# Peptides against a protein of PDB entry 6UG1, part 86

Target 1, 304 residues: chain A of PDB entry 6UG1
Amino acid sequence: SNEERKRRKYFHMLYLVCLMVHGFIRNEWINSKRLSRKLSNLVPEKVFELLHPQKDEELPLRSTRKLLDGLKKCMELWQKHWKITKKYDNVGLYMRTWKEIEMSANNKRKFKTLKRSDFLRAVSKGHGDPDISVQGFVAMLRACNVNARLIMSCQPPDFTNMKIDTSLNGNNAYKDMVKYPIFWCEVWDKFSKKWITVDPVNLKTIEQVRLHSKLAPKGVACCERNMLRYVIAYDRKYGCRDVTRRYAQWMNSKVRKRRITKDDFGEKWFRKVITALHHRKRTKIDDYEDQYFFQRDESEGIPD
Target 2, 301 residues: chain A of PDB entry 6UG1 as posed
Amino acid sequence: SNEERKRRKYFHMLYLVCLMVHGFIRNEWINSKRLSRKLSNLVPEKVFELLHPQKDEELPLRSTRKLLDGLKKCMELWQKHWKITKKYDNEGLYMRTWKEIEMSANNKRKFKTLKRSDFLRAVSKGHGDPDISVQGFVAMLRACNVNARLIMSCQPPDFTNMKIDTSLNAYKDMVKYPIFWCEVWDKFSKKWITVDPVNLKTIEQVRLHSKLAPKGVACCERNMLRYVIAYDRKYGCRDVTRRYAQWMNSKVRKRRITKDDFGEKWFRKVITALHHRKRTKIDDYEDQYFFRRDESEGIPD

## One batch from the design tools (peptide; made by RFdiffusion4, then SolubleMPNN)

Design b2_p16_4_s1 (from b2_p16_4, 9 letters changed)
Fold by OpenDDE base, seed 5:
Structure b2_p16_4_s1 (fold): chain B 304 residues (1-304), chain A 16 residues (1-16)
Amino acid sequence: as target 1 above (304 residues)
Amino acid sequence: KLEDMLKYLLDYLESL
């Protein structure tokens, strides 16, 4: 019905705000001065120097290569720090079906709140789920004065799916779900004027995204619980930015159709949510990023 | 139904 379509749209909007607020809160928690002092001690001086290379005036690419090598070594150090990777409870922050939401609404489930103190202890010990691990990795890079962003792929329920039963029948559902991350890192390269993508936990990869990312979910089974729609970046100065364009090959043709921003009302609403979560002034880094997104929109074109 | 779903969502969000 038209009513059920409206209900699913509004529920998607509420769910999206709540996921974005969760990302904001986790981004604040990883700015803990106590955690920063502990995590900086994991990075030896030689690796710190690679993270902060001098500008090579002859070939700026040499400075970028040093930064990439420093980030690789930080990823290796993080793997040594992280002792216990817990499985997600149920589906974690991956996408729920409409059936799962309806069934869960009928069940008075007591959820256990992860307190800030418990999160900081989990990161400090190296014990937690993959999302806590990625968040801790971003905290370690920030402790080394690296301009690192926490990236969150927000997975609200699919309001474009109008099926009554959305049950997922699959024996490999968990493996397919966790094949691609929900959280990752971006690091600002001051030499190339670009963001470097770092997945320290799932794919254990570092990439300079041009047109395609390895972190973008591919295949039907992986996309059931992880649809790339809302990739939100949280920086060390409490900035909040939509960076979906970086990771979406087909933003205009495919991704936009599954976003609330497909219409003018949804675009205006989503801009208000971003603005409410963006607690810093604009910088030249934002100008370089917006220029890159503009060039990506022009190169994709408008779908017919 | 919608109110129960919203309450579930709030309870879930507090758990995060």
Scores: peptide ipSAE 0.032, ipTM 0.729, DockQ to the pose 0.729
Fold by OpenDDE base, seed 4:
Structure b2_p16_4_s1 (fold): chain B 304 residues (1-304), chain A 16 residues (1-16)
Amino acid sequence: as target 1 above (304 residues)
Amino acid sequence: KLEDMLKYLLDYLESL
């Protein structure tokens, strides 16, 4: 019905706000001074120097290469720190079906909310799910004074899916679900004026995204619980930005149709949510990023 | 605070 379509749209909006606020709260937790002091000790001086190369005025690319090498070594150090990767409880923050949401609303399960103290202990011990591990990696980079963002791919239920019964097939569903991350890192390269993408946990990759990301879900089974629609960046100064354009090859033709921002009402609403979570002034980094997004929109063109 | 309410709602949605 039209009412059910409206209900799903509003529930998607509420769910999206909850996810975006979760990302904000986790971003505050990883700014913990106590955690920062512990995690800085994981990074030896030689790796710290690679993270903070001098500007090569002749060839800025040499400075970027040092930063990339420093980030690679940080990933290796992080793997040594991290002792136990727990499986997600159920589907974690991956996308639920409408049926799962309806069935779970009836199940008064005791909320085991991870407290801030438990999170800080988990990161400090190297014991937790992949999302906690990524968040801890961002905390380690921030402890080394790196301008690292926490990235969250928000997975609200698909309000464009009007099917009642999307029974996802059981056993292979977990492997396909976790094939691509929900959380990752971005690092500002002050030399190239670009964000570097870092997945320290899942794909264990560093990339300079031009047109395509390795982190963008591919294949039907992987996209069932991980639809790239709302990639939100949380910086060390409590900035909040939509960075979906970086990771979406087909933003205009495909991704926009699956977002609340497909219409003017949804666009205005989503801007209000971003603005409410954005607690810093605009910087030249935001100007370079917006220019990159503009060029990517022009290069994609208008969908036929 | 809005964050506490939204955290509660997220914790609810995560438990779903």
Scores: peptide ipSAE 0.033, ipTM 0.734, DockQ to the pose 0.165
Fold by OpenDDE base, seed 2:
Structure b2_p16_4_s1 (fold): chain B 304 residues (1-304), chain A 16 residues (1-16)
Amino acid sequence: as target 1 above (304 residues)
Amino acid sequence: KLEDMLKYLLDYLESL
């Protein structure tokens, strides 16, 4: 019905705000000074120097290469620190079906709250799910004075899906779900004036995204619980930015149709949510990023 | 139904 379409749209909006607030809270927790002091000790001086290369005036690309090598070594150090990767409870923060939401609303399930103290202990011990591990990796880079962002791919239920029964086939569902991450890292390259994408846990990859990312879900089975729609960046100064354009090859033709921002009401509403979570002044880094997004919109073109 | 879903979301959020 038209009423059910409205109900799903409003529920999607609420769920999205909730996920974005969760990302904001986790971004605050990883700024813990006590955690920072512990995690900085994981990074030896030689790796710290690679993270902070001098500008090569002859070939700026050499400085970017040193930074990339430092980030690679940080991923290796993080793997040594991380002792226990827990499976997600059920689907974690991956996308739920409308049926799963309706069935869960009828069940008074007591969810186990992860307190800030428990999170900090989990990161410090290297014991937790992949999301806690990524968040801890961002905390380690921030402890080394690297301009690292926490990235969250928000997975609200698909309000464009009007089907009741999406029976997801059971056995391979977890492997397909976790094939691509929900949380990852971005690092500012001051030499190239670009964000470097880092997945330290899932794909264990570093990339300089031009047109497409390895972290963008591909294939029907992987997209059932991980649909690239809302990639939100949380920086060390409590900035909040929509960075979906970086990871979406087909933002205008495909991704926009699945977002609340497909209409002017949704665009204005989503901009208010971003503004409410954005607690810093604009910087030249935001100007370079917006210029990159503009060039990506021009190069994609308007879908015919 | 919607209120129960909202309560479930709030309870889920409080669990995060």
Scores: peptide ipSAE 0.032, ipTM 0.731, DockQ to the pose 0.728
Fold by OpenDDE base, seed 1:
Order: sequence, then C-alpha cells, then structure tokens
Structure b2_p16_4_s1 (fold): chain B 304 residues (1-304), chain A 16 residues (1-16)
Amino acid sequence: as target 1 above (304 residues)
Amino acid sequence: KLEDMLKYLLDYLESL
C-alpha cells in the first residue's frame, strides 16, 4: 500500500539517523586522550617517521610511498595488538530485513548497550568485534597525529524493497555478510591531495580509490546485508561528510535510486542531518574532496 | 540528550 511505502520510508530515515549518530558517538570515543596515550606506545619511532615523511620536492610520489609503507606497518602492528576478534551478535550493524524488524519489534528485549568505558577497555585489550577493532585502529593513527577519519557504511533497511516476506535464505549468510566491512579508515595524503582508504581488519588492504574500491560490496549474497548507499566520514575535528561518491561506481545510475536523496525532500532532509553532525569549519581538504567528487560525477555521466 | 536517545534507539536497532 501507499501507507506501507510511507512507513518504510520514515522508518528508514529514523534508522539512518540512529546509525549516523552512532558513528558520531564512536568517533568521539576514539578521540579519548587516555586511549590515545596507550595506543601511541604501539607505534615505534621508525613507523612514526614513515607516517610523517618530509615533502620530496623532486618526486612527491616518494612521500606518498613512505606514508603508504607507514600505514602498512601500522596495520601489521594493529594485528599483533588485536588478540580476540568476536563474531557479531546476530547481524551487528549490517542491514536487517523488514521481517526481522517486525519480528523483533514484537519482542520485549533487554538491550545491552556498550558503554564508553567498556569500549575503551575493549580497544586497549584488543578484544572485540571487527567494528571496535577498526575504530581502535583509527584511534591509533590519530594518536600518531595522522589525519585519519572513521568511515561508516550505514545500512538502514531498504525502503525500496516492498516485499512482504524479506527472509534471507542461505547457509553461508554470515560469511557473505562479513565479506565486506561496515567500518573502515581513510587517511589524508597531503602530498597527492587525496584520501587513502584503509581496511585494517576485514580485507587488510590499503588503496587509493580512483574509480573502484575493493570495499564496495559485489554479488547478490553480499549485497543482501551490505548495500553501499550511505558512506559517512567522521574526522578527528567532528566533521561529518557523505563520501559515498568515492566508493560508488554507479552513483547516478544505481545507488541514488536506493537512497532517501532520490527526491528533493529526501535530499533536503539528508543535508540537514549531515549539517547537524558536522561540527567544524570547511577546510581546503574539503575543497579537494569536492573537486574529486565533481570529476567523478562528470565521468559517470547521466544514466541512459 | 538527543545523542543519548539516539544511542538508545541505535542500541535498540542493533539488538533487533
């Protein structure tokens, strides 16, 4: 019905705001001075120097290569620090079906909220789920004065799915779900004027995204619980930016149709949510990023 | 605060 379409749209909007605020709260927690002091001790001086290379005036690419090598070594150090990777309870922050939401709304559950103290302890010990691990990695880079931002792929239920039964069939549902991350890191390269993508936990990869990312979900089974629609970046100064364009190959043709921003009402609403979570002034880094997004939109063109 | 309510609502949604 038209009422069910409206209900699913509004529930998607509410769910999206909750996810985006969670990302904001986790980004605040990883700015903990106590955590920073502990995590800086994991990075030896030689690795710190690689993270902060001098500008090579002859070939700026040499400075980028040093930064990439420093980030690789930080990823290796992080793997040594992390002792226990817990499975997600149920589906974690991956996308739920409408059936799962309806069935769960009928059940009075007691929710165990992870407190800030528990999170900081988990990161410090190296014990937690993959999301806590990624968030801790971003905290370690920030402890080394790296301009690292937390990236979150927000997975609200698909308001464009009007099926009554949205049950997922499959024995490998968990493996397919966790094949691609929900959280990752980006690091600002001051030499190339680009963001470097770092997945320290899931794919254990570092990439300089041009047109395609390895972190973008591919295949039907993986996309059932991980649809790339809302990739939100949280920086160390409480900036909040939509960076979906970086990771979306087909932003205009495919991704936009699955976003609340497909219409003017949804676009205006989503801009208000981003603005409410963006607590810093604009910088030249934002200008370089917006120029890159513009070039990516021109290069994709208008879908036929 | 709005953040606490939204955190509660997210913790609700995570547990759903």
Scores: peptide ipSAE 0.046, ipTM 0.758, DockQ to the pose 0.169; fails the geometry check

Design b2_p16_4_s2 (from b2_p16_4, 9 letters changed)
Fold by OpenDDE base, seed 4:
Structure b2_p16_4_s2 (fold): chain B 304 residues (1-304), chain A 16 residues (1-16)
Amino acid sequence: as target 1 above (304 residues)
Amino acid sequence: NLDKMIEYLLKYLESL
């Protein structure tokens, strides 16, 4: 019905706000001074120097290469720190079906909410789910004074899916679900004026995204619980930005149709949500990023 | 006001 379509749209909007607020809170937690002091000790001086190369005026690419090498070594150090990767409880923050949502509303399952103290202990011990591990990695980079963002791929239920029964097939569903991350890192390269993408936990990859990301879900089974629609960046100064354009090859033709921002009402609403979560002034980094997104929109063209 | 709702949701999620 038209009413069910409206209900799903509004529930998607509410769920999206809750996810974006969760990302904001986790971004505050990883700014913990106590955690920062512990995690800085994991990074030896030689690796710290690689994270902070001098500007090579002749060839800025040499400075970028040092930063990339420093980030690679930080990933290796993080793997040594991290002792136990827990499986997600159920589907974690991956996308739920409408049926799963309706069934969960009836189940008074005590959500064991992870408290800030438990999170800080988990990161400090190297014991938690992949999302906690990524968040801890961002905290380690921030402890080394790196301009690292926490990235969250928000997975609200698909309001464009009007099917009632999407029974996702059981056993292989977890492997396909976790094939691509929900959380990752971006690092500002002050030399190239670009964000570097870092997945320290899942794919264990560093990339300079031009047109395609390795982190973008591919294949039907992987996309069932991980639809790239709302990639939100949280910086160390409590900035909040939509960075979906970086990771979406087909933003205009495919991704936009699955977002609340497909219409002017949704665009204005989503802009208000971003603005409410954005607690810093605009910087030249935002100008370079917006210019990159503009060039990517022009290069994609208008969908036929 | 959306800002008040977000602040309420923030406080609620911090209290959990």
Scores: peptide ipSAE 0.030, ipTM 0.719, DockQ to the pose 0.123
Fold by OpenDDE base, seed 1:
Structure b2_p16_4_s2 (fold): chain B 304 residues (1-304), chain A 16 residues (1-16)
Amino acid sequence: as target 1 above (304 residues)
Amino acid sequence: NLDKMIEYLLKYLESL
């Protein structure tokens, strides 16, 4: 019905705000001075120097290569620190079906929330789920004065799915779900004027995204619980930016149709949510990023 | 006001 379409749209909007707010809170928690002091001790001086290379005036690419090597070594150090990777309880922050939401609403389930103190302890010990691990990695880079931002792929229920039964069939549902991350890191390269993508936990990869990312979900089974629609970046200065364009190959043709921003009402609403979570002034880094997004929109063109 | 709702949701989620 038209009423069920409206209900699913509004529930998607509310759920998206809750996810984006969760990302904001986790981004605040990883700015903990106590955590920063502990995590800085994991990074030896030689690795710190690689994270902060001098500008090579002859070949700026040499400075980028040093930064990439420093980030690789930080990823290796993080793997040594992280002792216990817990499985997600149920689906974690991956996408729920409408049926799962309706069944959960009928069940008065007390959700166990992770308190800030428990999070800081988990990161310090190296014990937690993959999301806590990624968030801790971002905290370690920030402890080393790296301009690292937390990236969250927000997975609200698909308001464009009007099926009554949205049950997912499959024995490998968990493996397919966790094949691609929900959280990752980006690091600002001051030499190339680009964001470097770092997945320290799931794919254990570092990439300079041009047109395609390895972190973008591929295949039907993986996309059932991980649809790339809302990739939100949280920086150390409490900036909040939509960076979906970086990771979406087909932003205009495919991704936009699955977003609340498919219409003018949804676009205006989503801009208000981003603005409310964006607590810093604009910088030249934002200008370089917006120029890159513009070039990506022009290069994709208008879908036929 | 959406900002007040987001601030409320922030405080709520911090209290959890």
Scores: peptide ipSAE 0.030, ipTM 0.722, DockQ to the pose 0.124
Fold by OpenDDE base, seed 3:
Structure b2_p16_4_s2 (fold): chain B 304 residues (1-304), chain A 16 residues (1-16)
Amino acid sequence: as target 1 above (304 residues)
Amino acid sequence: NLDKMIEYLLKYLESL
């Protein structure tokens, strides 16, 4: 019905705000001075020097290569620190079906809230789910004075899916769900003036995204609980930015149709949500990023 | 009902 379409749209909007606020809160928690002091001790001086290379005036690419090597070594150090990767409780922050939402609304489930103190302890011990691990990795890089962002792929229920039953069947459902991350890291490369993508936990990869990312979900089974629609970046200065354009190959042709921003009302609303979560002034880094997004929009073109 | 969905979402947020 038209009413059910409206209901799903409004619930998607509310769910999206809640996920974006969660990302904001986790980004605040990883700025903990106590955690920073502990995590900086995981990084040897030689690795710190690679994270902060001198500018090579002859070949800036040499400086980028040092930074990439430093980030690789940081991923290896992080794997040694992280002792226990817990499975997600149910589906974690992956996308729920409409049926799962309706069924869970009737259940008096005691959800165990992860308090800030418990989070900081989990990161410090190296015990937690993959999301806590990625968030801790971002905290370690920030402790080394690296301009690292927490990236969150927000997974609100699909308001464009009007099917009543969307039961996800199969023994591999969890494996397909966790094949691609919900959280990852970006690091500012001051030499190339680009963001470097880092997945320290799931795919264990570093990439300089040009047209497509390895972190973008591929295949029907993986996209059932992980649809690339809202990739939000949280920086160390409480900036909040939509970076979906980086990871979406087909932003205009495919991704936009699945976003609340498909219409002017949704675009204006979503801009208000981003503005409410963006607590810093604009910088030259934002100018370079917006220029990159503009070039990506021009290169994609309008879908024929 | 939207109210039940909101209640679910609030409980879910409390778990985050």
Scores: peptide ipSAE 0.031, ipTM 0.721, DockQ to the pose 0.739
Fold by OpenDDE base, seed 5:
Structure b2_p16_4_s2 (fold): chain B 304 residues (1-304), chain A 16 residues (1-16)
Amino acid sequence: as target 1 above (304 residues)
Amino acid sequence: NLDKMIEYLLKYLESL
């Protein structure tokens, strides 16, 4: 019905706000001064120097290569720190079906919320789920004065799916779900004027995204619980930015159709949510990023 | 106001 379509749209909007707020709170928690002092001790001086290379005036690419090598070594150090990777409870922050949502509304299950103190202890010990591990990795880079962002791929229920039963029948549902991350890192390269993508936990990869990312979900089974729609970046100064354009090959043709921003009302609403979560002034880094997104929109074109 | 609702949700989620 038209009413059910409206209900699913509004529920998607509410769920998206809750996810984006969760990302904001986790981004604040990883700025803990107590955690920063502990995590800086994991990074030896030689690796710190690679994270902060001098500008090579002859070939700026040499400075970028040092930064990339420093980030690779940080990823290796993080794997040594992280002792226990817990499985997600149910589906974690991956996408729920409409049936799962309806069934959960009837179940008065007391969800145990993870307190800030428990999160900081989990990161410090190296014991937790993959999301806590990625968040801790961002905290370690920030402890080394690296301009690192926490990235969250927000997975609200698909308001474009109007099926009554959205049950997922699959024996490999968990493996397919966790094939691609929900959280990752971006690091600012001051030499190339670009963001470097770092997945320290899932794919264990570092990439300089041009047109395609390895972190973008591919295949039907992987996209059931992980649809690339809302990739939100949280920086060390409490900035909040939509960076979906970086990771979406087909933003205009495919991704936009599954976003609330497909219409003018949804675009204006989503801008208000971003603005409310953006607690810093604009910088030249934002100008370089917006220029890159503009060039990506022009190169994709408008779908026919 | 959406900002007030987001601030309320932030405070609520910080209290949890």
Scores: peptide ipSAE 0.032, ipTM 0.731, DockQ to the pose 0.121

Design b2_p16_4_s3 (from b2_p16_4, 9 letters changed)
Fold by OpenDDE base, seed 5:
Parts: structure tokens; sequence; C-alpha cells
Structure b2_p16_4_s3 (fold): chain B 304 residues (1-304), chain A 16 residues (1-16)
């Protein structure tokens, strides 16, 4: 019905706000001074120097290569620190079906929320789910004065799916779900004027994304619980930015159709949510990023 | 106001 379409749209909006606020809170928690002091001790001086290379005036690419090597070594150090990767409870922050949401509304299950103290202890010990691990990795890079962002792929229920039953019948549902991350890192390269993508936990990869990312979910089974729609970046200064354009090959033709921002009402609403979560002044880094997004929109074109 | 709702939601999610 038209009523059920409206209900699913509004529920998607509410759920998206809850996810974006969750990402904001986790980004505040990883700025803990106590955690920073502990995590800086994981990074040897030689690796710190690679994270902060001098500017090569002849070939800026040499400075970028040192930064990339430093980030690779940080990823290796993080794997040594992280002792226990827990499975997600149920589906974690991956996308729920409409049926799962309806069933959850009937079940007054007390969800045990992870307190800030428990999170800081989990990161410090190296014990937790993959999301806690990625968040801790961002905290380690920030402890080394690296301009690292926490990235969150927000997975609200699909308001474009109007099926009554949305049950997923797959035997490999968990493996397909966790094939691609929900959380990752971006690092600012001051030499190339670009964000470097770092997945320290899932794919264990470092990318300089031009047109395609390995972190973008591919295949039907992987996209059931992980649809690239809302990739939100949280920086060390409490900035909040939509960076979906970086990871979406087909932003205009495919991704936009599954976003609340497909219409002017949704665009204006989503802009207000971003603005409410953005607690810093604009910088030249934002100008370089917006220029890159503009060039990506022009190169994709408008779908016919 | 959306900002106030987000602050209340933040406080609620931090209290859980």
Amino acid sequence: as target 1 above (304 residues)
Amino acid sequence: NLEKMLEYLKLYLESL
C-alpha cells in the first residue's frame, strides 16, 4: 500500500539517524586521551617517521609511498595487537530485513549495549568484534597524529523493497554478510591531496580509490545485508561528511535510487542530519574532497 | 528541531 511505503520510508530515516549517531558516538570514544597514550606505544619510532615523511620537493609520490608503507606496517602491528575477533551478535550493524524488524518489535529482548568503559577496555586488550577492531585502529593512527577518519557504511532497511516477506534463505548468510566491512579507515595524504582507504581488519587492504574500491560490495548474496548507500566519514575534529561518492561507481544510476536523497525532500532532510553531526569549520581538505566528488559526478554523467 | 532530537538520541544511546 501507499501507507506501508510511507511507513518504510520514515522507519528507514529514523534507523539511518540512529546509525549515524552511533558512528558519531564511537568517533568520540576513539578520541579518548587514555586510549591514545596506550595505542601510541604500539607504534615504533621508525614507523612513526614513515607516517610523517618529509615533503619530497622533486617527487611528492615518494612521500606518499613512505606514508603507504607506514600504514601497511601499522596494519601489521594492529594484527599483532588484536588477539580475539568475536563474531557479531546476530547481524551486528549489517542490514536487517523488514521481517526481522517486525519480529524484533514483538520481542522485548533487552539488548546489552556496549558502554564506553567496556569499549575502551576491549580496544586496549585487543578483544572484540571487527567494528571495535577498526575503530581501535583509527584510534591508534590518531594517537600517532595521523589525520585518520572513521568510515561507516550505514545499513538502514531497504525502503525500496516493498516485498511482504524479505526472509533470506542462504546457508552461507554469515560468510556472505561479513565478506565486506561496515567500518573502515581513511587517511589524509597531504602530498597527493587525497584520502587513502584502509581496511585493517576484513580485506586487509590499502587503496588509493580512483573509480572503484575493493570495499564496495559485489554479488547478490553480499548485497543482501550490505548495500553501499550511506558511507559516512567521522574525523578527529568531529567533522561528519558523506563520502559515498568515493566508493560508488554508479552513484547517479544505481545508488541514488536506493537513498533517501533520491528526492528534494530527502536531500534537504539528509543535509540537515549531516549538518547536525558536523561540529567543525570547513577546511582546504574538504575543498579538495568536494572537487574530487564533482569530477566523479561529471565523469559518471546523468543516467538517461 | 533536528539538532535537539539528535542530541537527545545521542544522550539516550550513550546511556544504554
Scores: peptide ipSAE 0.026, ipTM 0.688, DockQ to the pose 0.125
Fold by OpenDDE base, seed 3:
Structure b2_p16_4_s3 (fold): chain B 304 residues (1-304), chain A 16 residues (1-16)
Amino acid sequence: as target 1 above (304 residues)
Amino acid sequence: NLEKMLEYLKLYLESL
């Protein structure tokens, strides 16, 4: 019905706000001074120097290569720190079906909300789910004065899916779900004026995204619980930015159709949500990023 | 309760 379509749209909007606020809160928690002091001790001086290379005036690419090597070594150090990767409880922050949402509304399940103290302890011990691990990695880079962002791929239920039953049956459902991350890191390269993508936990990869990212879900089974629609960046100064354009090859042709921002009402609303979560002034880094997004929109063109 | 919350959310979102 038209009513069910409206219900799913508004529930998607509410769920998206809750996810974006969750990302904001986790970004605040990883700014803990106590955690920062503990995590800085994981990074040797030689690795710290690679994270902060001098500008090579002859070949700025040499400075970027040092930063990339420093980030690789930080991923290796993080793997040594992280002792226990827990499975997600149920589906974690991956996308729920409409059926799962309806069934969950009837169940007064005591969700154990992870407290700030428990999160800080989990990161400090190296014991937690993959999301806690990525968030802790961002905290370690921030402890080393690296301009690292927490990235969250927000997975609200698909309001464009009007099927009644969307039961996901299969022995590999969990493996397909966790094949691609929900959380990752971006690091500002001051030499190339670009964000470097870092997945320290899932794919264990570093990318300088041009047109395609390895972090973008591919294949039907992986996209059932992980649809690239809302990739939100949280910086150390409580900035909040939509960075979906970086990771979406087909933003205009495919991704926009699955977003609330497909219409002017949804675009205005989503801009208000971003503005409410953005607690810093604009910087030259935002100008370089917006220029990159503009060039990506021009290069994609209008879908035929 | 969910329907009422969605209705309030609708009204709030339409007032924005």
Scores: peptide ipSAE 0.021, ipTM 0.651, DockQ to the pose 0.063
Fold by OpenDDE base, seed 2:
Structure b2_p16_4_s3 (fold): chain B 304 residues (1-304), chain A 16 residues (1-16)
Amino acid sequence: as target 1 above (304 residues)
Amino acid sequence: NLEKMLEYLKLYLESL
């Protein structure tokens, strides 16, 4: 019905706000000064120097290569630190079906909240799920004075799916779900004026995204619980930005149709949510990023 | 129906 369509749209909006607020809170927790002091000790001086290369005036690309090598070594150090990767409880922050939501509303299950103190202890010990591990990696880079963002791919239920029963098939569902990350890192390259994508935990990859990302879910089974729609960046200064354009090859033709921002009302509403979570002034980094997004929109074109 | 959604969201928020 039209009423059920409206209900699913509003539930999607509210769920999206809850996810975005969760990302904001986790971004605040990883700014802990006590955690920062502990995690900086994981990075030896030689790796710190690679993270902070001098500008090569002859070939700026050499400075970017040093930064990339420093980030690679940081991923290796992080793997040595991380002792226990826990499985997600159920589906974690991956996308739920409408049926799962309705069934969960009938079951008064006590969810265990992860307190800030427990999170900081988990990161410090290297014991937790993949999301806690990524968040801890961002904290380690921030402890080394790297301009690292926490990236969250928000997975609200698909309000464009009007089917009641999307029974997701059994045993491989977890492997397909976790094939692509929900959380990752971006690092600012001051030499190339671009964000570097870092997945330290799942794919263990460093990427300079041009047109496509390895972190963008591919294949039907992987997209059932992980649809690239809302990729939100949280910086060390409590900035909040929509960076979906970086990771979406087909933003205009495919991704926009599955976002709340497909209509003017949704665009205005989503802009208000971003603005409420954006606690810093604009910088030249935001100008370079917006220019890159503009060039990507022009290069994709308007879908016919 | 809305109350059950609010209860689910409350439980979800209490899990964060």
Scores: peptide ipSAE 0.026, ipTM 0.685, DockQ to the pose 0.660
Fold by OpenDDE base, seed 4:
Structure b2_p16_4_s3 (fold): chain B 304 residues (1-304), chain A 16 residues (1-16)
Amino acid sequence: as target 1 above (304 residues)
Amino acid sequence: NLEKMLEYLKLYLESL
């Protein structure tokens, strides 16, 4: 019905706000001074120097290469720190079906919600799920004064899916779900004026994304619980930005149709949500990023 | 007000 379509749209909007607020809270937690002091000790001086290279005036690419090598070594150090990767309870923050949402409303499951103290302990010990591990990695980079963002791929239920039963069948559902991350890192390269993508946990990759990212889910089974729609960046200064354009090859033709921002009402609403979570002034980094997004929109063109 | 709603949701998610 039209009413069910409206209900799913509004539930998607509410769920999206809850996810974006969750990302904001986790971004505050990883700014913990106590955690920062512990995690800075994991990074030896030689690796710290690679994270903070001098500007090579002749070839700025040499400075970027040092930063990339520093980030690679940080990823290796993080793997040594992390002792236990826990499986997600159920589906974690991956996308739920409408049926799972309706069934979960009836189940008074005691939410074992992870408190701030438990999160800080988990990161400090190296014990937790992949999302806690990524968040801890961002905290380590921030402890080394790196301009690292926490990235969250928000997975609200698909309001464009009007099927009643969307039961996901199959024994491999967990493997397909976790094939691509929900959380990752971005690092500002002051030399190239670009964000570097870092997945320290799942794919263990560092990318300078131009058109395509390895972090973008591919294949039907992987996309069932991980649809690239709302990639939100949280910086160390409590900035909040939509960075979906970086990771979406087909933003205009495919991704936009699955977002609340497909219409003017949804666009205006989503801008208000971003603005409410954005607690810093605009910077030249935002100008370079917006210019990159503009060029990517022009290069994709208008969908036929 | 969206800001008040987001603050309430923040507090709610921190209390869980």
Scores: peptide ipSAE 0.026, ipTM 0.692, DockQ to the pose 0.129

